# Peptides against a protein of PDB entry 5EIB: the designs that were tried, part 321

Target 1, 366 residues: chain A of PDB entry 5EIB
Amino acid sequence: VDLEPGTMDSVRSGPFGQIFRPDNFVFGQSGAGNNWAKGHYTEGAELVDSVLDVVRKESESCDCLQGFQLTHSLGGGTGSGMGTLLISKIREEYPDRIMNTFSVMPSPKVSDTVVEPYNATLSVHQLVENTDETYCIDNEALYDICFRTLKLTTPTYGDLNHLVSATMSGVTTCLRFPGQLNADLRKLAVNMVPFPRLHFFMPGFAPLTSRGSQQYRALTVPELTQQMFDSKNMMAACDPRHGRYLTVAAIFRGRMSMKEVDEQMLNVQNKNSSYFVEWIPNNVKTAVCDIPPRGLKMSATFIGNSTAIQELFKRISEQFTAMFRRKAFLHWYTGEGMDEMEFTEAESNMNDLVSEYQQYQDATAD
Target 2, 366 residues: chain A of PDB entry 5EIB as posed
Amino acid sequence: VDLEPGTMDSVRSGPFGQIFRPDNFVFGQSGAGNNWAKGHYTEGAELVDSVLDVVRKESESCDCLQGFQLTHSLGGGTGSGMGTLLISKIREEYPDRIMNTFSVMPSPKVSDTVVEPYNATLSVHQLVENTDETYSIDNEALYDICFRTLKLTTPTYGDLNHLVSATMSGVTTCLRFPGQLNADLRKLAVNMVPFPRLHFFMPGFAPLTSRGSQQYRALTVPELTQQMFDSKNMMAACDPRHGRYLTVAAIFRGRMSMKEVDEQMLNVQNKNSSYFVEWIPNNVKTAVCDIPPRGLKMSATFIGNSTAIQELFKRISEQFTAMFRRKAFLHWYTGEGMDEMEFTEAESNMNDLVSEYQQYQDATAD

## One batch from the design tools (peptide; made by RFdiffusion4, then SolubleMPNN)

Design b2_p28_5_s2 (from b2_p28_5, 12 letters changed)
Fold by OpenDDE base, seed 3:
Structure b2_p28_5_s2 (fold): chain B 366 residues (1-366), chain A 28 residues (1-28)
Amino acid sequence: as target 1 above (366 residues)
Amino acid sequence: AKARLEELKEEYRKKEEERKKKAAELRA
């Protein structure tokens, strides 16, 4: 789905374009112009019914519909505005189904779009209310991984999207292979989300290795476990050492000893015990799938629900507040039928979310 | 902390029951 046709042509011409049904390509002509309000109230509102018709048709074809997965950016107008409109409409029609998102957070290091803080804040407001689980994929963290870890001098959107794809493949492993931990979206939500509003995850993937060092890197369970819990490996631009994990899931792929995985997972929990909340028992879940990802002998995917995620929301909030106090570009949004009050409500809800994370970070077992 | 956790669990249970009720009403 897009408000521009050009993205659909890129998907169709791609190596996997034939996997998608032609009728499932829904697109507009005018685009959102990086404006959330165009995506949510005008251009996106005109297209949303056509998308819902496709969603309904595909849902009816499912033997057992678990829920929905959306991949979108929060910096642009289409992914943010229309994406959140679509989430709201799907939630209304399917209130008992899981809503899962892969939400790409904007960064000034990656994009010069000045209104990204508005689009992100307005989107987060919708995601807090209308999603059950959201993987926060931060363009800043992706850029830093590409530059520092992968040793890419000029990271491209292709390089960033490769990390996103690896992460998405990792977190969905349990859904695609039978007999795994978190074998359905609802079980994942139950295991990962102890508090309904605190459903924002920091993902990570291992191994991440530069092309020059690939030949020298041993793919071992200890090495994967160590990298997976490294702050530099997080796909969200927050330091887990500045917060506490509420819940963690680790998904290993490849032929490995379950005993070795359990030992390494216990060791890393013990080593990092200060970074976990003490009052949530059995808050680390581990899965092993014997089928490795393509091109790797083994991998590990990390899903963390951490109070450190508030650093990401604080960054967005600070940028939002600096723009909103000046009423910068506000007329672009109000001209599409938005009220200024909706900005204040979105800011308030995001600040409340930050406060909630901080309360649980400071909570003791007493 | 335990009381708040129980309160949150009860709120979640209520919201889940309301969602199930709405889902049942949409199917009728």
Scores: peptide ipSAE 0.014, ipTM 0.336, DockQ to the pose 0.086
Fold by OpenDDE base, seed 1:
Formats: structure tokens, sequence, C-alpha cells
Structure b2_p28_5_s2 (fold): chain B 366 residues (1-366), chain A 28 residues (1-28)
């Protein structure tokens, strides 16, 4: 789905364009112009019913509908505005199904789109209320991984998207292969989300490999485990050491000893015990899938629900506040019929979320 | 267009409040 036809043509012409049904390409003509209000209330609102018709058709064809997975950017107008509109509409029609998102967070290091803080804040407001699980994929973190870890002098969207794809493949492993931990979206939510509003995850991946460099490094389980818990491997721009993990899931892929995985996972928890809440029992879950990812002998994928994620929201909030105080570009949104109050409500809800994470960070076992 | 947008916003807000209520009832 997109409000621009050119994006759909790019998908169709891509190496995997044929895996998508032609009838499932729904697109507009005008785009959102990086305006959340256009995506949510005008251009997106005109297209949403056509998307919902496709969603219904595909949902009816499912033997067992678990829920929905949306991949979108929070910096743009379509992914942010129309994406959150779709989440809202799907949640109305399927209130008992899981809403999962892969939400790409904007970064000034990657994009010069000045209104990204508005689009992100307005989107986070919707995600807090209408999603059950949100993977925070932060362009800041992806850029830093590409630059610092992968030694790419000028990271491209292709490099960032490679990390995104590896992460998405990792976190969905349990959904795609039978007999795994978190084999369904609901079980993932139960294991990962102790508090309904605190459903934002920091993903991580090991080994980090650049696109086209098949570094066939023989990684060991200890190396994977250590890299997976390294803050530098997090796809969200927050330091887990500045917060506490509420819950963690680790997904290992490849032929390895389950015993060795369990030993290494216990060791890493013990070494990092100060970075976990003590009042949530059994808050670390581990899965091993014998099927490695393509081109790797083994990998590990991390899913963390950490109070450190507040650093990501604080960054967005600071950028938002700096713009909103100046009423910078606000006329682009109000011209599409938004009220300034909607900005204030979104800012307030995001700040409340930050405060909630902080409260649980500071909570000790009574 | 503006009036329709306000109607849509109000409809979305009402539906969101109803969903929040229903979600709270489903989680209770």
Amino acid sequence: as target 1 above (366 residues)
Amino acid sequence: AKARLEELKEEYRKKEEERKKKAAELRA
C-alpha cells in the first residue's frame, strides 16, 4: 500500500515483486507529501476502504488469522498517517486479533525531512493505543551500525533496509517454523508485554553483515549471545544499560547445542542482572530454530522490552517540542484540517509513555 | 472538505474512545 504509484512500481520491479498478488497492490496518485494529516485524514482516508477490502479478502482466505503485521515509516506521511489510519480501521473490524508493527523511527542523520518529529509523534500516539506489539526500528541506530560496526563510510537506504530485513526475518522465525517459542503473535504478546501500553520493542541481530559481504564468519554461541546483548547491535537508538529489561526474547537459528544456548543465556543474564527488573519472574525467553538464515550458519535475534526505549521517545519529543514551540510548519497540518490540540494530545501521550517507563525502571520489588 | 474532515476526525475520535472502552473491557 502506498499513496504514490512509483513505490509500487519499485516493488514490482524488485527481485521479489512477483511474490505479491497483483490485486493486493493498492495505491494512490497524489502522495502524502511527508504530511501525517494527508496520510490520515485526506489522501489516506480516500484510499483506506480499498485497502480494507483487500485486508478482508485476505483475512477470509486464512485458515487461522492470528493478526496483522504492518511495516511502515513514522517519518513519512503515508507510512505514518495512512499506516496509523489502517491500524485504527483494522482494529475496529478485528478487535480480537493481534496488531503487530515494524515501525521505522526517523533520524536527522538519515533524512532532512523537517516534519519527521511531527509525523513520528502523531504516529506514536496512535501506536500506543492501537497496537499490541511494536518493533522500534530506529534509523539512528541503523545508521550507527552501518557506519561504526559495518564500516560503511556512507550508509545507504539499501544498507539500512538490509538490517531491517535481517531483523524482521529473525523476529518472525518463531512464526514461520513449527514447534518454536512464541509460535504465534498472541503468545509473543503474552511473553513480551507485561503492561499493555509498554509494547515497544528494541530488536537486535547478530551477526551483523553488510549487503553483499557474505562474511562466512564461523560464529560461536557465546559470540552470538554476547553480540546480541551488546547495545551496539540494537536496532533502536537506546542504551539498555540506561534502563531495565521488563522482558527479553532471544531467537537462535542454526544447528547448535540447546544446552550451550541455555548456559550462555544464563551467563549473560547473570552478568547483566542489574539491567533486568527483578520483579518479573522468568522474563527471558529463549528459542532455538535448527534452520539457519540464508547465507549464515547461525544467527541470534534479540527482542527487548526495556525501559531504556524511553530514550528514543525523548529524542522524538525534544525534536517535536522544539518545532511545535515555534509553530514551525504547523500550517501544513492545520491546512489539512488538523487542530493544534491533536499535536498537544499526541505530545502528552508520548510523555506519559516515557513517564510510565521511568516508573517501572525505578520500581523495586516491594 | 474541511467539514467532512472534522466529521471524519470526530467519527475517528468516537470510534477510538469506543475501542479503548471495549479493549479495556476485553482486558478486564
Scores: peptide ipSAE 0.014, ipTM 0.383, DockQ to the pose 0.026; fails the geometry check
Fold by OpenDDE base, seed 4:
Structure b2_p28_5_s2 (fold): chain B 366 residues (1-366), chain A 28 residues (1-28)
Amino acid sequence: as target 1 above (366 residues)
Amino acid sequence: AKARLEELKEEYRKKEEERKKKAAELRA
């Protein structure tokens, strides 16, 4: 789905374009112009019914519908505005199904779009209420991984999207291969989300290696485990050491010893015990799939529900507040039918979320 | 510790119920 045809043409002409039904390509002509309000109330609202018709048709063809997965950006107008409209409409029609998102967080290091803080804040407000689980994929963290870890001097969108695709493949492993832990979206939510609003995940993928060092790196379970828990490996720009893990899932792929995985996972929990909440028992889940990802002997994917994710929301909130106090570009949104109250409500809800994470961080078992 | 955790859970539950109620009122 897009409000512009060019993206759909790129997908259709791509190496995997033929895996999608032609009738499942729904697109507009005018685009959202990086405006959440155009995506949510005008251009997106005109297109949403045609998307819902496709969603219904595909849902009716499912033997067992678990839920929905949306991949979108929060900085643009289409992914943010229309994406959150779709989430709301799908949630209304399918209230008993899981809503999962891969939400790409904006960064001024990656995009010069000045209104991204508005689009992101308005989107987060919707995601807090209407999703059950959200993978926070932060363009700032992706850029930093590309630059620092992968040693790319000028990271491209292609380089960032490669990390996104690796992460998406990793976190969906248990859904695609039978007999694994978290084999369905509901079990994932039960294991990862102890509090319904606190459903924002910090993802990570290992191994991450520079092209020059790939040939010389031994892939071992200890090295994967160490890299997976490294703050520099997180695909959200927050330091887990500044917060506490509520829950963690680790998904290993490849031929490895389950015993060695369990030993390394126990060791890393013990070493990092100060960074876990003490009041959630058995809050680390581990899965092993014998099938490695393409081109690797083994990998590990990390999913963290950490109170440190508040650093990401604080960054967005600070940027939002600096613009909103000046009423900068506000007329672009109000001209599409938005009220200034919607901005204040979105800011308030995101600040409430930050406060909730902080309260659980400070909750010691005294 | 357990009592404080149960208080926090109950406070969270109340806030969630109030938000669900407010959301239902906004949809009505």
Scores: peptide ipSAE 0.026, ipTM 0.444, DockQ to the pose 0.289
Fold by OpenDDE base, seed 5:
Structure b2_p28_5_s2 (fold): chain B 366 residues (1-366), chain A 28 residues (1-28)
Amino acid sequence: as target 1 above (366 residues)
Amino acid sequence: AKARLEELKEEYRKKEEERKKKAAELRA
């Protein structure tokens, strides 16, 4: 789905364009112009019914509909505005189904779109209320991984999207292969989300290795385990050492010893015990899938529900507040019919979320 | 277009009020 036609042609002409049904390409003509309000109230509102018709048709063809998975950016107008409109409409029609998102967070290092803080804040406000699970994929973190870890001097959107695809493949492993932990979206939510509003995850993928170092790296369970818990490996720009894990899932792929995995997972928990909440028993889940990713002997994917995710929301909130106090670019949103009150409500809800994470971070077992 | 925008705003406002109510009930 896009509000611009050119994106659909790029997908169709791509190496995997033929895997998608032609009738499932829904697109507008005018685009959102990086404006959340255009995506949510005007251009997106004109297109949403056509998208819902496709969603209904695909849902009816499912033998067992678990829920929905949306991939979108929060910095743009289409992914943020229309994406959250679509989430809202799907939630109304399918209130008993899981809403899962891969939400790409904006970064000033990656994009020159000055209104990204507005689009992101308005989106987070919707995601807090209308999603059950949200993977936070932060362009700030992706850029830093590409530059620092992968040794790419000038990271491109292609390089960032490669990390996104690896992460998405990793977190969906248990859904795609039978007999795994968290084999459905609802079980994942039960295991990962102890409090309904605190459903924002920090994903991570290992191994991450620069092209020059690949030939010298032995892939071992200890190295994968160490790397996936490293703050520099998180796909969200927050340090888990500044917070506490509420829940963790680790998904190993490849032929490895389950005993060795369990030993390394116990060791990493013990080493990092100060970074876990003590009042949630058995809050670390481990799965092993014998099928490795393409081109790797083994991998590990990390899913963390951590109070440190508040650093990401604080960054967005600070940028939002600095713009909103100046009323910068507000006329672009109010011209599409938004009220300034909607901005204030979105800011308030995101700040409440930050406060909730902090409360659980400071909570001790009495 | 303006009428539809006002309808969508009113739907949004109602949903936000219902969500706030549900959130308050879940916190109690």
Scores: peptide ipSAE 0.020, ipTM 0.395, DockQ to the pose 0.029

Design b2_p28_5_s3 (from b2_p28_5, 19 letters changed)
Fold by OpenDDE base, seed 4:
Structure b2_p28_5_s3 (fold): chain B 366 residues (1-366), chain A 28 residues (1-28)
Amino acid sequence: as target 1 above (366 residues)
Amino acid sequence: AAARLAELQAQYAAQQEAQAARREALRA
């Protein structure tokens, strides 16, 4: 789905365009112009019913519909505005199904779009209320990984998207292959989300290696485990050491010893025990899938529900507040039928979310 | 640990109601 035709044509003509049904390409003509309000109330609102018709058709064809997976950007008008509109409409029609998102967080390092903090804040407000599970894919973190870890001098969208695809493949492993841990979206929510609003995940992937160092690194379970828990491998620009893990899931892929995985997972928990809450029993879950990702012998994917995710929301909030206080570009949103109050509500809800993360970070067993 | 989690989860609902009420009050 897009409010512009060009993106859809690119997908259709791409190497995998044939895997999608032609009638499942729903697109507009005008775009959202990086405006959340155009995506949510005007241009997106005109297109949403056509998308819902496709969603209904595909849902009816499912033997066992678990829920929905949305991939969207929070910086742009389409992914943010229309994406959150679509989430709300799907939630209304399918209230008993899981809403899962891969939400790409904006960064000034990646985009010069000045209104991205508005689009992101307005989107987070919707995601807090209308999603069950949100993987935070932070363009800040992706850029930093590409530049610092992968040693790419000039990271491209292709480089960032490669990390996104690896992460998405990793976190969906348990859904796509036979297994017991997090075999469905609801089980994932039960294991990962102790408090309903605190459903924003920090994903991580290992191995992440520069082209020049690939030949010198062995892919071992200890190395994967160590790298997976490294802050530099997080796809959200947060340091887990600045918070506490509520819950963790680790997904190992490839042929490896379950015993070795369990030993290394125990070791990393013990080494990092101060960074876990003490009042959630069995808050680390581990899965092993024998099927490696393409081109790797083994990998590990991390899903963290950490109070450190508040650093991401604080970054967005600070950027938002700096613009909103000076009423910068507000007329672009109010001209689409929004009230300034919606900005204040979104800011308040995001600040409440930050406060909730801090509360549970500070909570003790006593 | 499990008892503390249950306590915090029980308090969560009341906290959410209070937060929602504060957000609604911003509309007034």
Scores: peptide ipSAE 0.505, ipTM 0.926, DockQ to the pose 0.899
Fold by OpenDDE base, seed 2:
Structure b2_p28_5_s3 (fold): chain B 366 residues (1-366), chain A 28 residues (1-28)
Amino acid sequence: as target 1 above (366 residues)
Amino acid sequence: AAARLAELQAQYAAQQEAQAARREALRA
């Protein structure tokens, strides 16, 4: 789905374009102009029914529909505005199905789109209310990984998207291979989301290795475990040491000893015990899949529900507030049928979410 | 730990309701 035809042509002409049905390409002509309101109330609203018809058709063809997975950006107009409109409409029609998202957070390091803080804040408001599971993929963190860890001097969207694809492949491992922990979206939600609104995940991937160091790096379970819990490998720009993990899932892939995995996972929990809440029992889950990712002997994928994710939302909130206090560019949104009150509501809900994470961070067992 | 979690979940539910009411009041 896109509000522009050019993106669809790129997907169709790509190496995997043939995996999608031609009738499942739904697109507009005018684009969203990086405006959430165009995506949500005007251009996107004109296209949404055509998308829902496709969603219904594909849902009816499923033998067992678990839910939906949306991949979108929060900085643009289409992914943010139309993406959240689709989430709302799908949630209304399928209230008993899991809504899962891969939500790409904007960063000034990656894009010069001035209104990204508005689009992100308005989107986060919708995600808080209408999703069950959201992987926070932060362009700030992806850029920093590319620059610092991968030693790329000028990271490209291709480099960032490579990290996104590796992460998406990792977190969906349990859904794609039999006999795994979290084998369905609902089980993942039960294990990862102790509180309904606190469903924002910090993903991480190992190994992350620069091209110059690949030949010298052994892939071992201890090294994967150490790297997976390192803040520098998190795909969200927050430091886990500034918060506490509510829940964690670790997904190992490749041929390895289950005993060694269990030992290393116990060791990392014990070393980092101060960074876990003590009042959620068995809050670390581990899965091992014998099938490695393409091109690697082994990998580990991290899913963290951490109160440190509030750092990401605080960054967006600070940027939002700096613009909104000046009423900067608001006429672009109000001209599409929005009220200034919708901005205040979205800001309030995101600030409430930050406060909720902080309360659970500070909570002690009696 | 299980009892504390249940208490925290109840407190959270009450907080969510209060926040929802505030959001509704903002839309009115």
Scores: peptide ipSAE 0.024, ipTM 0.507, DockQ to the pose 0.820
Fold by OpenDDE base, seed 3:
Structure b2_p28_5_s3 (fold): chain B 366 residues (1-366), chain A 28 residues (1-28)
Amino acid sequence: as target 1 above (366 residues)
Amino acid sequence: AAARLAELQAQYAAQQEAQAARREALRA
């Protein structure tokens, strides 16, 4: 789905374009112009019913519908505005289904779009209320991984999207292969989300290796485990050491010893015990899938529910507040039918979310 | 640990109900 036709043509012409039904390509003509309000109230609102018709059709074809997975950007107008409109409408129609998102967070290091803080804040407000699970994929973290870890001098959107793709493949492994931990979206939510609003995850993928070092790197369970828990490997721009993990899931792929995985996972938990809350029993879950990802002997994917994620929301909030206090560009949003109060409500809800994360960070066992 | 989690979850539920009631009262 897009408010611009050109994106659909790129998907169709891609190496996997033929796997999608032609009728499942829904697109507009005018775009959102990086305006959340155009995505949510005008251009997106005109297109949403046609998307919902496709969603219904595909849902009816499912033998056992678990829920929905949305991939979108929070910096643009389409992914943020129309994406959150779709989430809301799908939630209304399917209230008993899981809503999962892969939400790409904007960064000044990657995009010069001035209104990204508005789009992100307005989106987070919707995600807090209408999603069950949100993977926070921060463009800042992706850029830093590409530059520092992968040694890419000038990271491209293609490089960033490769990380996103690897992560999405990793976190969905348990959903795609039978007999795994978190074999459905609801089980994942139960294991990962102890408090319903605190459903924002820090993803990570290992191995991440520069092209020049690939031939020299051994892929071992200890190395994967170490990299997966490294703060520099997080795909959300926050430091886990500044918070506490509420819950963690680790998904290993490839032929490896379950015993070795369990030993390394225990070791990393013990080493990092100060960065876990002590009042959530068995808050680290591990899965092993014998099928490696394409081109790798083994991999590990990390899913962290950490109170450190508040750093991401604080960054967005600070940028939002700096713009909103000046009433910068508000007329672009209000002209599309938004009330100025919606900005204040979104800001308030995001600040409440930050406060909730801090509360549980400070909570003790006694 | 499990008891503490249950306590915190109960407190969370009560807090969310109170917040929802406040939001509803502001819209009336």
Scores: peptide ipSAE 0.481, ipTM 0.913, DockQ to the pose 0.679
Fold by OpenDDE base, seed 5:
Structure b2_p28_5_s3 (fold): chain B 366 residues (1-366), chain A 28 residues (1-28)
Amino acid sequence: as target 1 above (366 residues)
Amino acid sequence: AAARLAELQAQYAAQQEAQAARREALRA
């Protein structure tokens, strides 16, 4: 789905364009112009019914519908505005189904779009209320991984999207291969989300290796375990050492010893015990899938529900507040039928979310 | 640990109602 035809043409002409049904390509003509309000109230509102028709058709074809997965950017107008409109509409029609998102967070290091803080804040307000699980993929973290870890001098969107695809493949492993931990979206939610609003995850992937070092790297369970818990491997620009894990899932892929995985997972928990809450029993879950990802013998994917994710929301909030106090570009949103009050509500809800994460970070067993 | 989690979850529900009411009052 897109509000511009050119993006859909690029997908269709791509190496895997034929895996999607032609009738499931829904697109507009005018685009959202990086404006959340155009995505949510005008251009996106005109297209949403056509998307819902496709969603209904595909849902009816499912033998057992678990829920929905949306991949979108929170910085743009289409992904943020229309994406959150779709989430709302799907939630209304399917209130008993899981709503899962892969939400790409904006970064000034990657984009020149000045209004991204507005689009992100307005989107987070919707995601807090209408999603059950949100993987936070931060363009700042992706850029830093590409530059610092992968040694790419000038990271491209292609390089960032490669990390996104690897992460998405990792976190969906248990859904795609039967008999694994978190084999359905609801079980994942039960294991990962102790408090309904605190459903924002920091994903991580291992191995991350530069091209120059790839030939010298041995892939071992201890190395994967160490790397997946390293802050430098997080796909969200948060340091887990600045917070506490509420819940963790680790997904190992490849032919390895379950015993060795369990030993290394116990060791990393014990080593990092100060970074876990003590009042959630059995809050670390581990899965092993014997099928490695393409091109790797072994991998590990991390899913963390950490109070450190508040750093991401604080960054967005600070940028938002600096613009909103000046009423910068507000006429672009109000001209599409938005009220200034919606900005204030979104700001308030995101600040409440930050406060909730801090509350549970500071909570003790007593 | 499980008892503490249940307590915090009960407190969470009450807090969410209060926060929701505050946000709704910003709309009035």
Scores: peptide ipSAE 0.483, ipTM 0.919, DockQ to the pose 0.938

